# Ledger of designs, part 92: peptides against a protein of PDB entry 5EG6

Target 1, 151 residues: chain A of PDB entry 5EG6
Amino acid sequence: RLRSQTVSTRYLHVEGGNFHASSQQWGAFYIHLLDDDESEGEEFTVRDGYIHYGQTVKLVCSVTGMALPRLIIRKVDKQTALLDADDPVSQLHKCAFYLKDTERMYLCLSQERIIQFQATPCPKEQNKEMINDGASWTIISTDKAEYTFYE

## One batch from the design tools (peptide; made by RFdiffusion4, then SolubleMPNN)

Design b1_p26_2_s1 (from b1_p26_2, 14 letters changed)
Fold by OpenDDE base, seed 2:
Structure b1_p26_2_s1 (fold): chain B 151 residues (1-151), chain A 26 residues (1-26)
Amino acid sequence: as target 1 above (151 residues)
Amino acid sequence: SEMEKKLIKEKQKKFIEELLANRRSP
């Protein structure tokens, strides 16, 4: 399970006071759980608890304190973001970061830049949106984690 | 320092503006 803690993600890092992309660098960020009704702003209140897919989060650079806009973390299955997944976030799965209050815009790595990529609706599966590989992120906790697997 | 914080905030603002301006559709 993932809680409000420090995580690392490949490609995304801070350089020169801005977020940048690098294939060889891992950026360290705090991921903070927010209330669903939390407003956008530089200051925000962090909610305690484990982070679940579908919840609102803030990514804050551990070095500079710079924060991205509010995101909804979503589970990724193959090349789709799951809209209704609500299980605890796991390092075993890739995730996508939906920019809250946008029309299917996700954080995406494109040509060493972080951009917004618009997901395509899945007509046959309303609970899924099609994303590209650049919008799929791997996160690794910088803290020790213990996992229990059940049959 | 307060000046450093201000600078960071300005850079953050610019990044956000750039992020919002760079949208790609399939």
Scores: peptide ipSAE 0.261, ipTM 0.769, DockQ to the pose 0.853
Fold by OpenDDE base, seed 1:
Structure b1_p26_2_s1 (fold): chain B 151 residues (1-151), chain A 26 residues (1-26)
Amino acid sequence: as target 1 above (151 residues)
Amino acid sequence: SEMEKKLIKEKQKKFIEELLANRRSP
């Protein structure tokens, strides 16, 4: 279970003041819970509490303070993002970061770059979108967590 | 410092612009 806290994610890190991607490196970020109606901007109000799938979050680089646009953290099941999952974020599951207010665009690692990947709708399952492996992220809490990820 | 903050903001802006420009469809 995650709270607004420091987390680490593989592949995404900061170098030279810019976001970079590497399969071998881990980046440290603050994940902040926002209100669903929070507007995009440099300044934002952080909510307290446990982060649930489907909620709006900000990822802020722990080193530089740079922030990504507002994201909706979504639960991943295999190669699909779940649109209606609302349980607490768990380290037992991978997650996807939907770029809020986009047409199914997700944060994706591709050829050592961070890009937006457009998910494909699942015709048979309206509550799912197909994502690629690059859009599936592993996160590890650097704070006390109820669950621990083991490879 | 204010200068550092400005630099960070500019870099962030550039990154976001690049991120928004780089899209992949299936």
Scores: peptide ipSAE 0.236, ipTM 0.756, DockQ to the pose 0.843
Fold by OpenDDE base, seed 3:
Formats: C-alpha cells, sequence, structure tokens
Structure b1_p26_2_s1 (fold): chain B 151 residues (1-151), chain A 26 residues (1-26)
C-alpha cells in the first residue's frame, strides 16, 4: 500500500534546480496525500493514511524540495485511466497523474520533456479516459517493509 | 542559504509556467 512517503519514479529527476525527463534515471520524490479541498500553493497540509486512487497528491523532489502542481492519482488499466477507482494504490499497477482542475490533462513524458497530454474520453465507458504510454507511470516505494517492484 | 532557496523557488515557478504552457491534444 502507498502512503505519504518517499518513492522513486522512472524518467523523472531534478537537475540544476529544474525537473528533467530521462529514460535512464530514476528520481526520488516524496508523495504527499492532501485533502480534496486543499488549495494550490507552495505550502500545504499533509494528511495521514493510505493513498487511494482518486485522491489529491503532491510530488516533491527529495533533494531540492521542488513540487509539482496538485495531482490526482488514478489507476491505469492498459491504456486507460480509471476515473472512479478508489481502492488503495497498489505498486502492482501503473498510475496516471491528472493535473487537478484541468480538462483531462495528464502528466506525460514526450521526447524527454514533461508535458501535459490531454486524454481522450471513452464514448462507451464514461468512467475511463484514453491515455498514451508516456502518461503511464511506475511508482516504487522506498519503504523496505512494503517494497513491491512492477515493471 | 537564503540565496539558494530563492533561486530554487524562482526556477520552480518558471518550470511550472513552462509546464502549463506545454499542452498537447490528441
Amino acid sequence: as target 1 above (151 residues)
Amino acid sequence: SEMEKKLIKEKQKKFIEELLANRRSP
């Protein structure tokens, strides 16, 4: 299970005080659980507990303290993000990071750049959005007690 | 140092602005 803790994610790291994308590097970050009503800002309140899909999170670089905007972590099934999944985050699955309060924008790796990629609605499945491979992320907990690797 | 912290904050702001400007539609 995932909670507010230190995690590693592939393709994302910090260099020279900026976020960078690299297919060869893993970045170390803190993932923090926020309240759903938490406003955007440099300072934020972290809540305790296991992180569930659909909840709001902050990714903070463990080295520089640099943070991304608020994200909603969503469960990925193949090439779709699930909008209504609410079970605890599992390291056995990839996840997607929806940029909160956007029109289906997801954190995406494209040509070694981090961009916002707009997901496509699934006409027959209102609870799903189509994402590309660059918008699917793997998270690995650095907590040895709950370490699970998924590639 | 305070100078380093300020620099980091400025870089973070710039990065966020660039991220928000880089959008791709299907």
Scores: peptide ipSAE 0.233, ipTM 0.751, DockQ to the pose 0.855
Fold by OpenDDE base, seed 4:
Structure b1_p26_2_s1 (fold): chain B 151 residues (1-151), chain A 26 residues (1-26)
Amino acid sequence: as target 1 above (151 residues)
Amino acid sequence: SEMEKKLIKEKQKKFIEELLANRRSP
Protein backbone atom coordinates (compact mmCIF):
# COMPACT_ATOMS: atom_id res chain seq x y z
CA ARG B 1 0.00 0.00 0.00
CA LEU B 2 1.18 3.45 -0.91
CA ARG B 3 0.77 6.54 1.21
CA SER B 4 2.10 10.07 1.10
CA GLN B 5 5.80 9.32 0.79
CA THR B 6 8.82 9.44 -1.44
CA VAL B 7 8.57 7.32 -4.56
CA SER B 8 10.76 6.73 -7.57
CA THR B 9 9.69 6.47 -11.18
CA ARG B 10 11.43 6.01 -14.47
CA TYR B 11 11.27 8.52 -17.29
CA LEU B 12 10.86 11.50 -14.97
CA HIS B 13 13.83 13.01 -13.14
CA VAL B 14 15.42 16.30 -12.20
CA GLU B 15 18.59 17.59 -13.82
CA GLY B 16 19.90 21.11 -13.52
CA GLY B 17 16.91 22.09 -11.46
CA ASN B 18 14.44 21.16 -14.20
CA PHE B 19 12.15 18.24 -14.95
CA HIS B 20 13.56 15.94 -17.60
CA ALA B 21 12.39 12.74 -19.18
CA SER B 22 14.75 9.80 -19.57
CA SER B 23 14.24 6.09 -20.01
CA GLN B 24 17.62 5.53 -18.40
CA GLN B 25 17.13 7.38 -15.14
CA TRP B 26 14.88 7.31 -12.11
CA GLY B 27 13.49 10.37 -10.40
CA ALA B 28 12.50 10.73 -6.78
CA PHE B 29 9.19 12.39 -5.96
CA TYR B 30 6.84 12.85 -3.10
CA ILE B 31 3.36 11.61 -3.82
CA HIS B 32 0.80 13.44 -1.70
CA LEU B 33 -2.81 12.46 -1.19
CA LEU B 34 -5.27 15.33 -1.56
CA ASP B 35 -8.94 15.78 -0.92
CA ASP B 36 -11.10 15.26 -3.97
CA ASP B 37 -12.29 18.85 -3.70
CA GLU B 38 -8.82 20.36 -3.29
CA SER B 39 -8.28 23.25 -5.69
CA GLU B 40 -5.30 23.68 -7.96
CA GLY B 41 -2.47 25.83 -6.66
CA GLU B 42 1.00 26.12 -5.25
CA GLU B 43 -0.37 25.61 -1.76
CA PHE B 44 -2.27 22.43 -0.94
CA THR B 45 -3.32 20.37 2.05
CA VAL B 46 -2.08 16.81 2.32
CA ARG B 47 -4.38 14.08 3.62
CA ASP B 48 -3.35 11.19 5.79
CA GLY B 49 -3.87 7.58 4.84
CA TYR B 50 -3.10 5.08 2.14
CA ILE B 51 -3.54 6.17 -1.45
CA HIS B 52 -6.21 4.39 -3.47
CA TYR B 53 -6.75 4.36 -7.19
CA GLY B 54 -9.13 7.10 -8.22
CA GLN B 55 -7.85 9.56 -5.63
CA THR B 56 -6.31 12.96 -6.28
CA VAL B 57 -2.56 13.29 -5.77
CA LYS B 58 0.27 15.77 -6.14
CA LEU B 59 3.70 14.77 -7.41
CA VAL B 60 6.44 16.94 -5.94
CA CYS B 61 10.11 16.71 -6.86
CA SER B 62 12.04 15.68 -3.77
CA VAL B 63 15.01 17.81 -4.81
CA THR B 64 13.56 21.07 -6.07
CA GLY B 65 10.04 21.05 -4.68
CA MET B 66 8.55 21.56 -8.13
CA ALA B 67 5.05 20.14 -8.41
CA LEU B 68 2.88 18.85 -11.22
CA PRO B 69 -0.78 19.78 -11.55
CA ARG B 70 -3.33 17.74 -9.64
CA LEU B 71 -3.52 14.16 -10.87
CA ILE B 72 -5.87 11.27 -10.42
CA ILE B 73 -3.92 8.06 -10.06
CA ARG B 74 -5.58 5.23 -11.96
CA LYS B 75 -4.94 1.52 -12.15
CA VAL B 76 -3.64 0.15 -15.45
CA ASP B 77 -4.67 -3.16 -16.97
CA LYS B 78 -2.78 -3.96 -20.17
CA GLN B 79 -3.17 -0.78 -22.22
CA THR B 80 -6.23 0.51 -20.43
CA ALA B 81 -6.74 2.84 -17.52
CA LEU B 82 -9.45 1.69 -15.15
CA LEU B 83 -11.88 4.44 -14.22
CA ASP B 84 -13.62 2.74 -11.32
CA ALA B 85 -10.78 0.95 -9.55
CA ASP B 86 -10.55 2.07 -5.93
CA ASP B 87 -8.30 -0.47 -4.26
CA PRO B 88 -5.04 0.60 -2.60
CA VAL B 89 -2.24 1.54 -4.98
CA SER B 90 0.21 -1.34 -5.36
CA GLN B 91 3.65 -1.69 -6.90
CA LEU B 92 2.33 -4.84 -8.56
CA HIS B 93 0.41 -2.70 -11.02
CA LYS B 94 1.38 0.03 -13.40
CA CYS B 95 -0.48 3.27 -12.98
CA ALA B 96 -1.63 6.17 -15.09
CA PHE B 97 -1.81 9.80 -14.07
CA TYR B 98 -4.93 11.53 -15.32
CA LEU B 99 -4.65 15.31 -15.46
CA LYS B 100 -7.57 16.33 -13.30
CA ASP B 101 -10.39 18.23 -15.00
CA THR B 102 -9.14 17.52 -18.52
CA GLU B 103 -10.67 15.66 -21.41
CA ARG B 104 -9.05 12.27 -20.79
CA MET B 105 -5.51 13.68 -20.74
CA TYR B 106 -2.78 11.55 -19.15
CA LEU B 107 0.88 12.11 -18.38
CA CYS B 108 2.85 10.48 -21.18
CA LEU B 109 6.46 9.96 -22.17
CA SER B 110 7.07 10.83 -25.81
CA GLN B 111 10.53 11.16 -27.29
CA GLU B 112 12.12 11.95 -23.94
CA ARG B 113 9.50 14.58 -23.12
CA ILE B 114 6.57 14.57 -20.76
CA ILE B 115 3.39 15.47 -22.59
CA GLN B 116 -0.34 15.03 -22.28
CA PHE B 117 -1.82 12.12 -24.18
CA GLN B 118 -5.54 11.83 -24.75
CA ALA B 119 -7.00 8.46 -23.92
CA THR B 120 -9.60 6.86 -26.17
CA PRO B 121 -12.91 5.73 -24.69
CA CYS B 122 -13.62 2.02 -24.78
CA PRO B 123 -17.12 1.67 -26.24
CA LYS B 124 -17.51 -1.91 -25.05
CA GLU B 125 -16.16 -1.19 -21.58
CA GLN B 126 -17.42 2.04 -20.06
CA ASN B 127 -15.11 1.72 -17.08
CA LYS B 128 -11.94 1.75 -19.21
CA GLU B 129 -9.97 4.18 -21.34
CA MET B 130 -7.33 3.11 -23.83
CA ILE B 131 -3.86 4.56 -23.27
CA ASN B 132 -0.51 4.00 -24.92
CA ASP B 133 2.59 2.47 -23.36
CA GLY B 134 4.08 5.89 -22.71
CA ALA B 135 1.22 6.72 -20.36
CA SER B 136 1.80 3.64 -18.19
CA TRP B 137 4.06 4.36 -15.25
CA THR B 138 5.93 2.15 -12.84
CA ILE B 139 6.42 3.53 -9.35
CA ILE B 140 8.60 2.16 -6.59
CA SER B 141 8.45 3.18 -2.97
CA THR B 142 11.75 4.45 -1.62
CA ASP B 143 10.56 4.75 1.96
CA LYS B 144 10.26 1.35 3.59
CA ALA B 145 8.84 2.84 6.75
CA GLU B 146 5.95 4.44 4.88
CA TYR B 147 5.14 1.59 2.52
CA THR B 148 3.42 -1.73 3.04
CA PHE B 149 3.42 -4.29 0.26
CA TYR B 150 -0.05 -4.98 -1.07
CA GLU B 151 -0.97 -7.97 -3.24
CA SER A 1 17.38 31.65 -0.36
CA GLU A 2 14.55 33.81 -1.59
CA MET A 3 16.24 34.09 -4.95
CA GLU A 4 16.48 30.33 -5.26
CA LYS A 5 12.82 29.96 -4.38
CA LYS A 6 11.90 32.45 -7.06
CA LEU A 7 14.00 30.63 -9.63
CA ILE A 8 12.38 27.31 -8.76
CA LYS A 9 8.92 28.82 -9.11
CA GLU A 10 9.80 30.27 -12.49
CA LYS A 11 11.19 26.98 -13.72
CA GLN A 12 8.10 25.20 -12.48
CA LYS A 13 5.91 27.66 -14.32
CA LYS A 14 7.78 27.10 -17.56
CA PHE A 15 7.60 23.34 -17.21
CA ILE A 16 3.88 23.42 -16.53
CA GLU A 17 3.30 25.71 -19.48
CA GLU A 18 5.24 23.35 -21.72
CA LEU A 19 3.33 20.36 -20.41
CA LEU A 20 0.00 22.05 -21.00
CA ALA A 21 1.02 23.17 -24.47
CA ASN A 22 2.05 19.70 -25.62
CA ARG A 23 -1.02 17.58 -26.13
CA ARG A 24 -1.35 14.55 -28.34
CA SER A 25 -4.47 12.72 -29.40
CA PRO A 26 -4.64 9.38 -31.22
Scores: peptide ipSAE 0.291, ipTM 0.791, DockQ to the pose 0.781

Design b1_p26_2_s2 (from b1_p26_2, 15 letters changed)
Fold by OpenDDE base, seed 3:
Structure b1_p26_2_s2 (fold): chain B 151 residues (1-151), chain A 26 residues (1-26)
Amino acid sequence: as target 1 above (151 residues)
Amino acid sequence: MKKEEEERKKKQKEMLKELFENRQSP
């Protein structure tokens, strides 16, 4: 399970006030759980508790305080984002970050840059959207030394 | 202190703008 806490992910860090991607560096971020009706802004109210798929979160750089727009964290099954998963977020699964209030746009690593990538609907499975590998993220808790990851 | 905060906010705004402009669609 994942709570509002500091986490690390490969391929994402902040330099010079901008988000950058690197296969050789790990970025440290704080994931803030938000209410579903929380508005966009630099100031927001953080909720306590375990984060579930489908919930709204903010990613904030632990060093600079730079924040991404509101995201919905979604469970990944192979190369698809699940739209209706609501179980607790697990470090055993990859996740995708849907940019809230967009047309299927997800945070994506492309050519060492962070961009928005539009997912493709799955005609046979309405509860899934097809994403590429760059839109699939692995996060690890920094509070637990037992968990290590590299791909 | 106030100037530094304003500068930070400006940089963040610019970063977000760039993120919204950089998109790929299949």
Scores: peptide ipSAE 0.261, ipTM 0.782, DockQ to the pose 0.819
Fold by OpenDDE base, seed 5:
Structure b1_p26_2_s2 (fold): chain B 151 residues (1-151), chain A 26 residues (1-26)
Amino acid sequence: as target 1 above (151 residues)
Amino acid sequence: MKKEEEERKKKQKEMLKELFENRQSP
């Protein structure tokens, strides 16, 4: 389970005061749980507790303090983002970062840049949106904890 | 420190602007 803490994610790092993407590098970030009604800004109130899918988070560079816009962390099933998943975030699953208050825009790695990718609604499944691989992220906790992965 | 912070904020704004301008659709 993930909580407000320092995490690492592949493909995302900060260089020269900008967010960049690299397949070779891992960036360290503070992931902060926010209230659903928290406004966008540099200053925000962090909520305690375990992070669940569907909740609003802030990703802040551990080095520079630079922050991305508010994101909703969503569970990924294969190439789809689940819209109604609310279980605790697990390192067993990939996740997607929906840019809050956008039209299905997700944080995406494309050609070593961070962009917004618009997900496509699933025709037969209203609770899912189709994303590409670049919008699917892996999060690893940097806490000194042992995790058991189940297949 | 204040100047450095201001520069950081400026860079962040520019980065965010770039993020919002770069979009991809299927």
Scores: peptide ipSAE 0.306, ipTM 0.791, DockQ to the pose 0.852
Fold by OpenDDE base, seed 4:
Structure b1_p26_2_s2 (fold): chain B 151 residues (1-151), chain A 26 residues (1-26)
Amino acid sequence: as target 1 above (151 residues)
Amino acid sequence: MKKEEEERKKKQKEMLKELFENRQSP
């Protein structure tokens, strides 16, 4: 048995088979926890457990099954992504989605488009990266889903 | 079923391509 976390977020939704952004719409997604060493691919192995900041996740549209690349979910403080936060993901904080194995690229909403935004290092704080508001996401946990896989 | 899956995969590939082509830096 595997557990996955379901969330909804403003702006991000799927329309016409593509990810789109709207300030007036909410998308529902499954957040699947992955192992830190899981490779990128259309198919992936889901890890059992509850998601913490700093962990690798896959965002999958609950309707279409479309998935984004592997992400590291990071805690946001003001306009900075925290690189070393490891507490459980909660609705108390905004989050940022770092595209794994990139040079500080984050999922970003810009003029109703989903783009990659490059964060800048904080000069005096090595554990933080500066992001813009578009790269800061509000998430709402909906429920926990349990799945059984058969071979 | 297989055709529908292929179409979905195609759309996902196109979406990902678009995502990777659209980058912004400060």
Scores: peptide ipSAE 0.302, ipTM 0.790, DockQ to the pose 0.860
Fold by OpenDDE base, seed 2:
Structure b1_p26_2_s2 (fold): chain B 151 residues (1-151), chain A 26 residues (1-26)
Amino acid sequence: as target 1 above (151 residues)
Amino acid sequence: MKKEEEERKKKQKEMLKELFENRQSP
């Protein structure tokens, strides 16, 4: 299970006040669980508890304090983001970060840049959206807590 | 507001602007 804590992800890091990507660098971020009704803003209230897929989170650079817009963390199955998954976030799975209140826009790595990638609806599976590999992220807990994983 | 905070907010705004402008559709 994953809770509000410091996490690390490959590629994504902040440099020069911008989010950048590098195959050789890992970014350290605070992942904060928010209430579903939390409004967008620099100031936000962190919610206690374990993070589940489908919940709203904030990614904040641990070094610079730079924050991305509100994201919904979604479970990834192969090349698809699952829209209705609500189980606890597992470090055994890749995840996708949907930009909240957008038309299927996901945080995506493209040519060492962080962009928004628009997912394609799955016509036969309404609970899935097709994403590319660049929109699939691996996150690892980097806090001092004992390492745990969810199967 | 401290000057440093203002600069951070400025960078934050610019970063977000760039993020919103950089969009890719399949």
Scores: peptide ipSAE 0.262, ipTM 0.788, DockQ to the pose 0.856

Design b1_p26_2_s3 (from b1_p26_2, 15 letters changed)
Fold by OpenDDE base, seed 3:
Structure b1_p26_2_s3 (fold): chain B 151 residues (1-151), chain A 26 residues (1-26)
Amino acid sequence: as target 1 above (151 residues)
Amino acid sequence: SEEEEKLRRELQKEARKRLLEERQSP
C-alpha cells in the first residue's frame, strides 16, 4: 500500500523551473493525498491515510518544491487506465496520472518532454481508457522495500 | 522573505500553465 510519502519515478524531474524528462534520472517527489473537493492552488491540505486508485493527489518536487496540477491516480491494466478501480495503490502495478477536470488528459512522456496525452475511450469497456506507454508510470516508495512490477 | 515566497508561487503557476498548454491527442 502507498500513503502520502516520498516517492521516486523515472524520467520526470524538475530543473530550471520547468518539468523535464530524462531517461537516466529518477525524480524525487512527495505524493500527497488530497480531498476530492480540494481546489487547485499552491496551498493545499494533505489528507492522512493510504492512497487508493481514483483519489486526488499532488506531486511536489522534493528539491524545488514545484508542484504538478491536481492528479487522479489510476490503475493501469496493460495499456489501459481503469476508471473505476478503488483498491489501495500497489507497487506491483504501474499507474497513470489523470489531470483532474480535463477531457481524458494524462501525464505523459513523449520525446523527452512531459506533456498531456488524451486517452481514447474503450467502446466495449466503459471502465477503461486507452493510454500509450508514455502515460504509464512506475513509482517506487523511498521509505519501503522495492517491488517487481507486473503488467 | 515574503517577496521571495511570492515570486516562487508565481514561477510555480507559470510552470503549471506551460505544462497545461502542451498536449497530444491520439
Scores: peptide ipSAE 0.250, ipTM 0.761, DockQ to the pose 0.782
Fold by OpenDDE base, seed 2:
Parts: C-alpha cells; structure tokens; sequence
Structure b1_p26_2_s3 (fold): chain B 151 residues (1-151), chain A 26 residues (1-26)
C-alpha cells in the first residue's frame, strides 16, 4: 500500500523546466494524495491516508518542485486502465495517470517525450479504457515501507 | 524568498502548459 510519500519512476524526470523522458534515468517524485474536491493550483492541501486507485494525486518532482496537473491514479490491467478500481495502490501493478477533467487523456511516455495519450473506450467493458504501454507506469516507493509480496 | 517562489510558480505553470499542449502523434 502506498501513502503520500516519495516514489521513483523510470523515464519521467524534470530537466530544463520541462518534463522529459530518459531511459537511463529514474525520476524521484512526491506523490501526494488530494481530496477529490481539491482544485487545480500551485498550492494544494495534502490529504492523509493510503492512496487508492481512483483517487486524485499530485506528482511533484523532488528535485525541482515542479508538479504535474492533478491526476487520477488508475489501476492497469494488461493494456487497459480500470475506471472503477478503488483498492489500495500496489507496487505489484502498473498504474496509469489520468489527467483529471480531460477527455480520457493519460500521462504517456513517447520516445523521449512526456505527452498526453487519449485512451479509447472499451466497447464491451464500460469500466475500462484502452491505453498503450507508454501510459503504463511503474512506481517504486523510496520511503521506508513494508510491503507484502504474494507470488 | 517570495520572488523566488513566484518565479518557481511561473516556471511550473509554463511547464504544465507545455505538457498540456503535448498530444499523441497521429
């Protein structure tokens, strides 16, 4: 389970005042849980508690302090983002970052750039959206935390 | 300082603006 803490993710980092991608670099970010009603802004109130899929989060670069827009962290199943998953975020699963209040736009790695990728609705599965591999992220907690690993 | 924080916020806004303009390639 994750809470508001520092995490590391591959590829995503901040350089030169912009979000960039690097295959050889891991970016360190604070992931902050926000209230669902939190408005967009440079300043925000962090909510206590464990982060669950479907909740609003802020990713803040630990080095530069640069923050992404409000994101909804969603569970990934294969090449789909789950829209109704609400269990605690686990490092055992990849996650997707939906840009809050957009038309199915997700944070995506494309070559050496960080872009928005528009997910495609799943016709027969209303609780899923199709994303590409670039929109699937692996996050690792950098804080001292205990995780139960199940094989 | 307040000025430094203001500059940081401005840079952050610009960075997000650029990000929001970046879309998937056709």
Amino acid sequence: as target 1 above (151 residues)
Amino acid sequence: SEEEEKLRRELQKEARKRLLEERQSP
Scores: peptide ipSAE 0.270, ipTM 0.773, DockQ to the pose 0.657
Fold by OpenDDE base, seed 4:
Structure b1_p26_2_s3 (fold): chain B 151 residues (1-151), chain A 26 residues (1-26)
Amino acid sequence: as target 1 above (151 residues)
Amino acid sequence: SEEEEKLRRELQKEARKRLLEERQSP
C-alpha cells in the first residue's frame, strides 16, 4: 500500500525550474495525502494513512520543492479512469491524476511535454472517463514501505 | 493548446508557492 512518501514516476521530472517530460527520465516526488477540503494554498496539511483512489494528493518535487496543483488520484482500467474506485493505491496498477476542480482534466504526457488532457465521458458508463495513454501513470515508491498486492 | 497553457500557468503558480514556503521555512 502507498502512503505519504517519496515516489518516482517515469517521464515526469524537473529541469531548469520547470516540469518536463522525457521517456528516459525519472523524477522523484513526494506524494502527500490531503484532506478533501484542503484548499490550494502555499501551505498544506498532510494526512496520515494509506492513499486510496479518489483521494486528494499533492506531488512535490523532492529536489526543488516545486508542486503540482491538487490532484485526485484515480484508478485506471485500460484507457479509462474510474471515478468511483476507492481501494488502496497499488504500485502495480496504472493511475491517473485528475486536476481537482476542473472539467475532467488530467495530467498528461504528450510529445515529451506535460499537458492537461480533457477526458471524454463514457456514454454508457457514468463511473468512467476515457483518457489517453499519456494520462496513465506508474508510480514507484523510493522509500522502504510495506506493500502487499493481495488483500 | 489551451490545456497546455492552462496547466503551465498553474504549475508556475504552484512552483512559486513552494519556493516561498522553502524560504519561509528553511
Scores: peptide ipSAE 0.123, ipTM 0.657, DockQ to the pose 0.043
Fold by OpenDDE base, seed 1:
Structure b1_p26_2_s3 (fold): chain B 151 residues (1-151), chain A 26 residues (1-26)
Amino acid sequence: as target 1 above (151 residues)
Amino acid sequence: SEEEEKLRRELQKEARKRLLEERQSP
């Protein structure tokens, strides 16, 4: 299980006051669990506990302090984001970062840029949205004391 | 410092603004 802690992810990093992507770089971020009703802002209250899919999180660059908007971390199944998954976040699975309160917008890597990708509804499966590979992220816990591998 | 904090916040807002302007549709 993942807790509020330092994590690393490929591609995403901050440079020059902007979010950038690099296939050769791993960005270090704090992932913070928020309450579902937490408002957007530069300051936020961190919640204790294990992070589950479907919960609201903040990603903060460990170096610059630059923060992304509030995200909902979602479980990825192949090229789909699961909307109703609520199990603990596991490093065994890729995740997607839904930009909270948007119309199916996800954090996405596209040609060295970090953009928003609009997912397509899956007509056959209402609990899934179609994303691309660029919207699928691998996160690695960098603090073993705050992470228990979920099998 | 307080000024550094203010600057950081402004840069964050600008960065997020730029992010929010970038879109890719399927």
Scores: peptide ipSAE 0.229, ipTM 0.750, DockQ to the pose 0.849

Design b1_p26_2_s4 (from b1_p26_2, 16 letters changed)
Fold by OpenDDE base, seed 2:
Structure b1_p26_2_s4 (fold): chain B 151 residues (1-151), chain A 26 residues (1-26)
Amino acid sequence: as target 1 above (151 residues)
Amino acid sequence: MEEEERLRKEKQEKMLKELRENRQSP
């Protein structure tokens, strides 16, 4: 299980006031669970509890304090983001970060830059959106004590 | 501290603007 804590993800880091990606660097971020009705802003209230897929989170750079817009963390299955998954976030699975209140925009690595990538709807599976590999992220807790293995 | 905070906010605003503008569709 993952709760509001410091996490690390490959590629993503902040440099020069912007989010960047590097194949050789790991960025450390605070992942904060928010209420579903939390408004966008620099100041936000962190919710207690374990993070589940489908919930709203804030990613804050642990070094610079810079924050991304509100994200919905979604479970990834192969090349698709699952829209209705609500189980606890597992570090065994890749995840996607949907930019909240956008038209299927996801946080994406493209040519060493962090961009928004628009997912393609899956007509046959309404609960899935097709994403590229760049929009699939691996996150790990920087605190081993917080790590929970899911089979 | 105030100036540093101002600069941080400016950088964040710039970052967010760039993120909003950097979009890719399949």
Scores: peptide ipSAE 0.438, ipTM 0.856, DockQ to the pose 0.853
Fold by OpenDDE base, seed 5:
Structure b1_p26_2_s4 (fold): chain B 151 residues (1-151), chain A 26 residues (1-26)
Amino acid sequence: as target 1 above (151 residues)
Amino acid sequence: MEEEERLRKEKQEKMLKELRENRQSP
């Protein structure tokens, strides 16, 4: 289970003032739990507690302090993002980061760049959206706030 | 520090703009 803390995300890192992706790099980010009604902005109030799927989070680079827009962390099942999952986030599952208030846009790795990828509705399952592998992320908890390693 | 913070903010805004512009749809 994850709380508002530092996490490492494969591929995602910040370099030269931009979010970049590298197959050989793990970036360190603070993941902050927000209230569902928290507005977009650089300043935000962090909520205490365990992070659950479906909740709003902020990813902040531990080194540069740069932040992504508000994201909804969603559980991934195979190649689908689950819209209704609300259990605690665990490192046993991959996750997807839905860009809040968008039309099914997810944070995605494409050609070593971070982009938005639009998920496709599942024909027979309204509680699922089809994503590609680039939009499926692995995160691990870490105690090192400002740490990036290359593999 | 003020100049550094200004630069950081500018870089972040640029990054966010690029992110908004980089989209793929099936």
Scores: peptide ipSAE 0.440, ipTM 0.855, DockQ to the pose 0.898
Fold by OpenDDE base, seed 3:
Structure b1_p26_2_s4 (fold): chain B 151 residues (1-151), chain A 26 residues (1-26)
Amino acid sequence: as target 1 above (151 residues)
Amino acid sequence: MEEEERLRKEKQEKMLKELRENRQSP
């Protein structure tokens, strides 16, 4: 299970005051759990506890303090983001970061850059949105006692 | 210290602006 803590993810890191992508580097971030009604801003209230899919989070670079906009962490099944999953976040699954209050925009790696990628609705399954591989992320906890799965 | 903080905020604002402008749609 993932909780509000320092985590590491491949590809994403902050350098020179901007977010950059590298297939060979791991970035260190603190993932903060927020209330669903928390407003956007540099100052925010952090909740304690285990993070569940569907909850609002902030990613803050552990080195520079730079922060991304509010994100909703969603469970990934193959190449789809699940809209209604609410179980605890597990390192056994990849995740997607929906940019809150957007039209299906997800944090995405494209040509060594971090962009917003718009997911495609799944007509046959209303609880899913189709994402590309660049919008699927692997998170690794810095806690050595936690199980880590890498696909 | 104050100038450093101002610079940090300016850089973050520019970064967020660029992120908002970099979008791909199907």
Scores: peptide ipSAE 0.431, ipTM 0.853, DockQ to the pose 0.815
Fold by OpenDDE base, seed 4:
Structure b1_p26_2_s4 (fold): chain B 151 residues (1-151), chain A 26 residues (1-26)
Amino acid sequence: as target 1 above (151 residues)
Amino acid sequence: MEEEERLRKEKQEKMLKELRENRQSP
């Protein structure tokens, strides 16, 4: 189970005041659980507890302190983001980061840039959105004292 | 400290602006 803690994700890092991607580097971020009704802003209140898919999170660069907009962390199944998954976040699955209050926009790695990618609704599965591979992220906990594996 | 914070905020805003402008749709 993932708590508000430091995590590492492949490729994503901050350089020169911008988020960049490198195939050879891992970026370290604080992932903070927020209340579902938390407003967007530089200042935010962190919620205690384990992070579940579908919850609102903030990613903050551990080095620069720069933060991304509020995100909904969603479970990934193949090339789809699951909209209604709510089990605890674990390293057993990839995840997608939906930009909250957007029209299906997800954080996406394109070449060596971080962009917003618009997911496509699944024609026959309302609980899924089609994402590209660049919008599927692997996260690894770097705070082993606070992280527990979900079986 | 104040200057560093100002610079951080400036970079933050620029980064977010770029992110908002860099969108891709299928």
Scores: peptide ipSAE 0.434, ipTM 0.854, DockQ to the pose 0.888

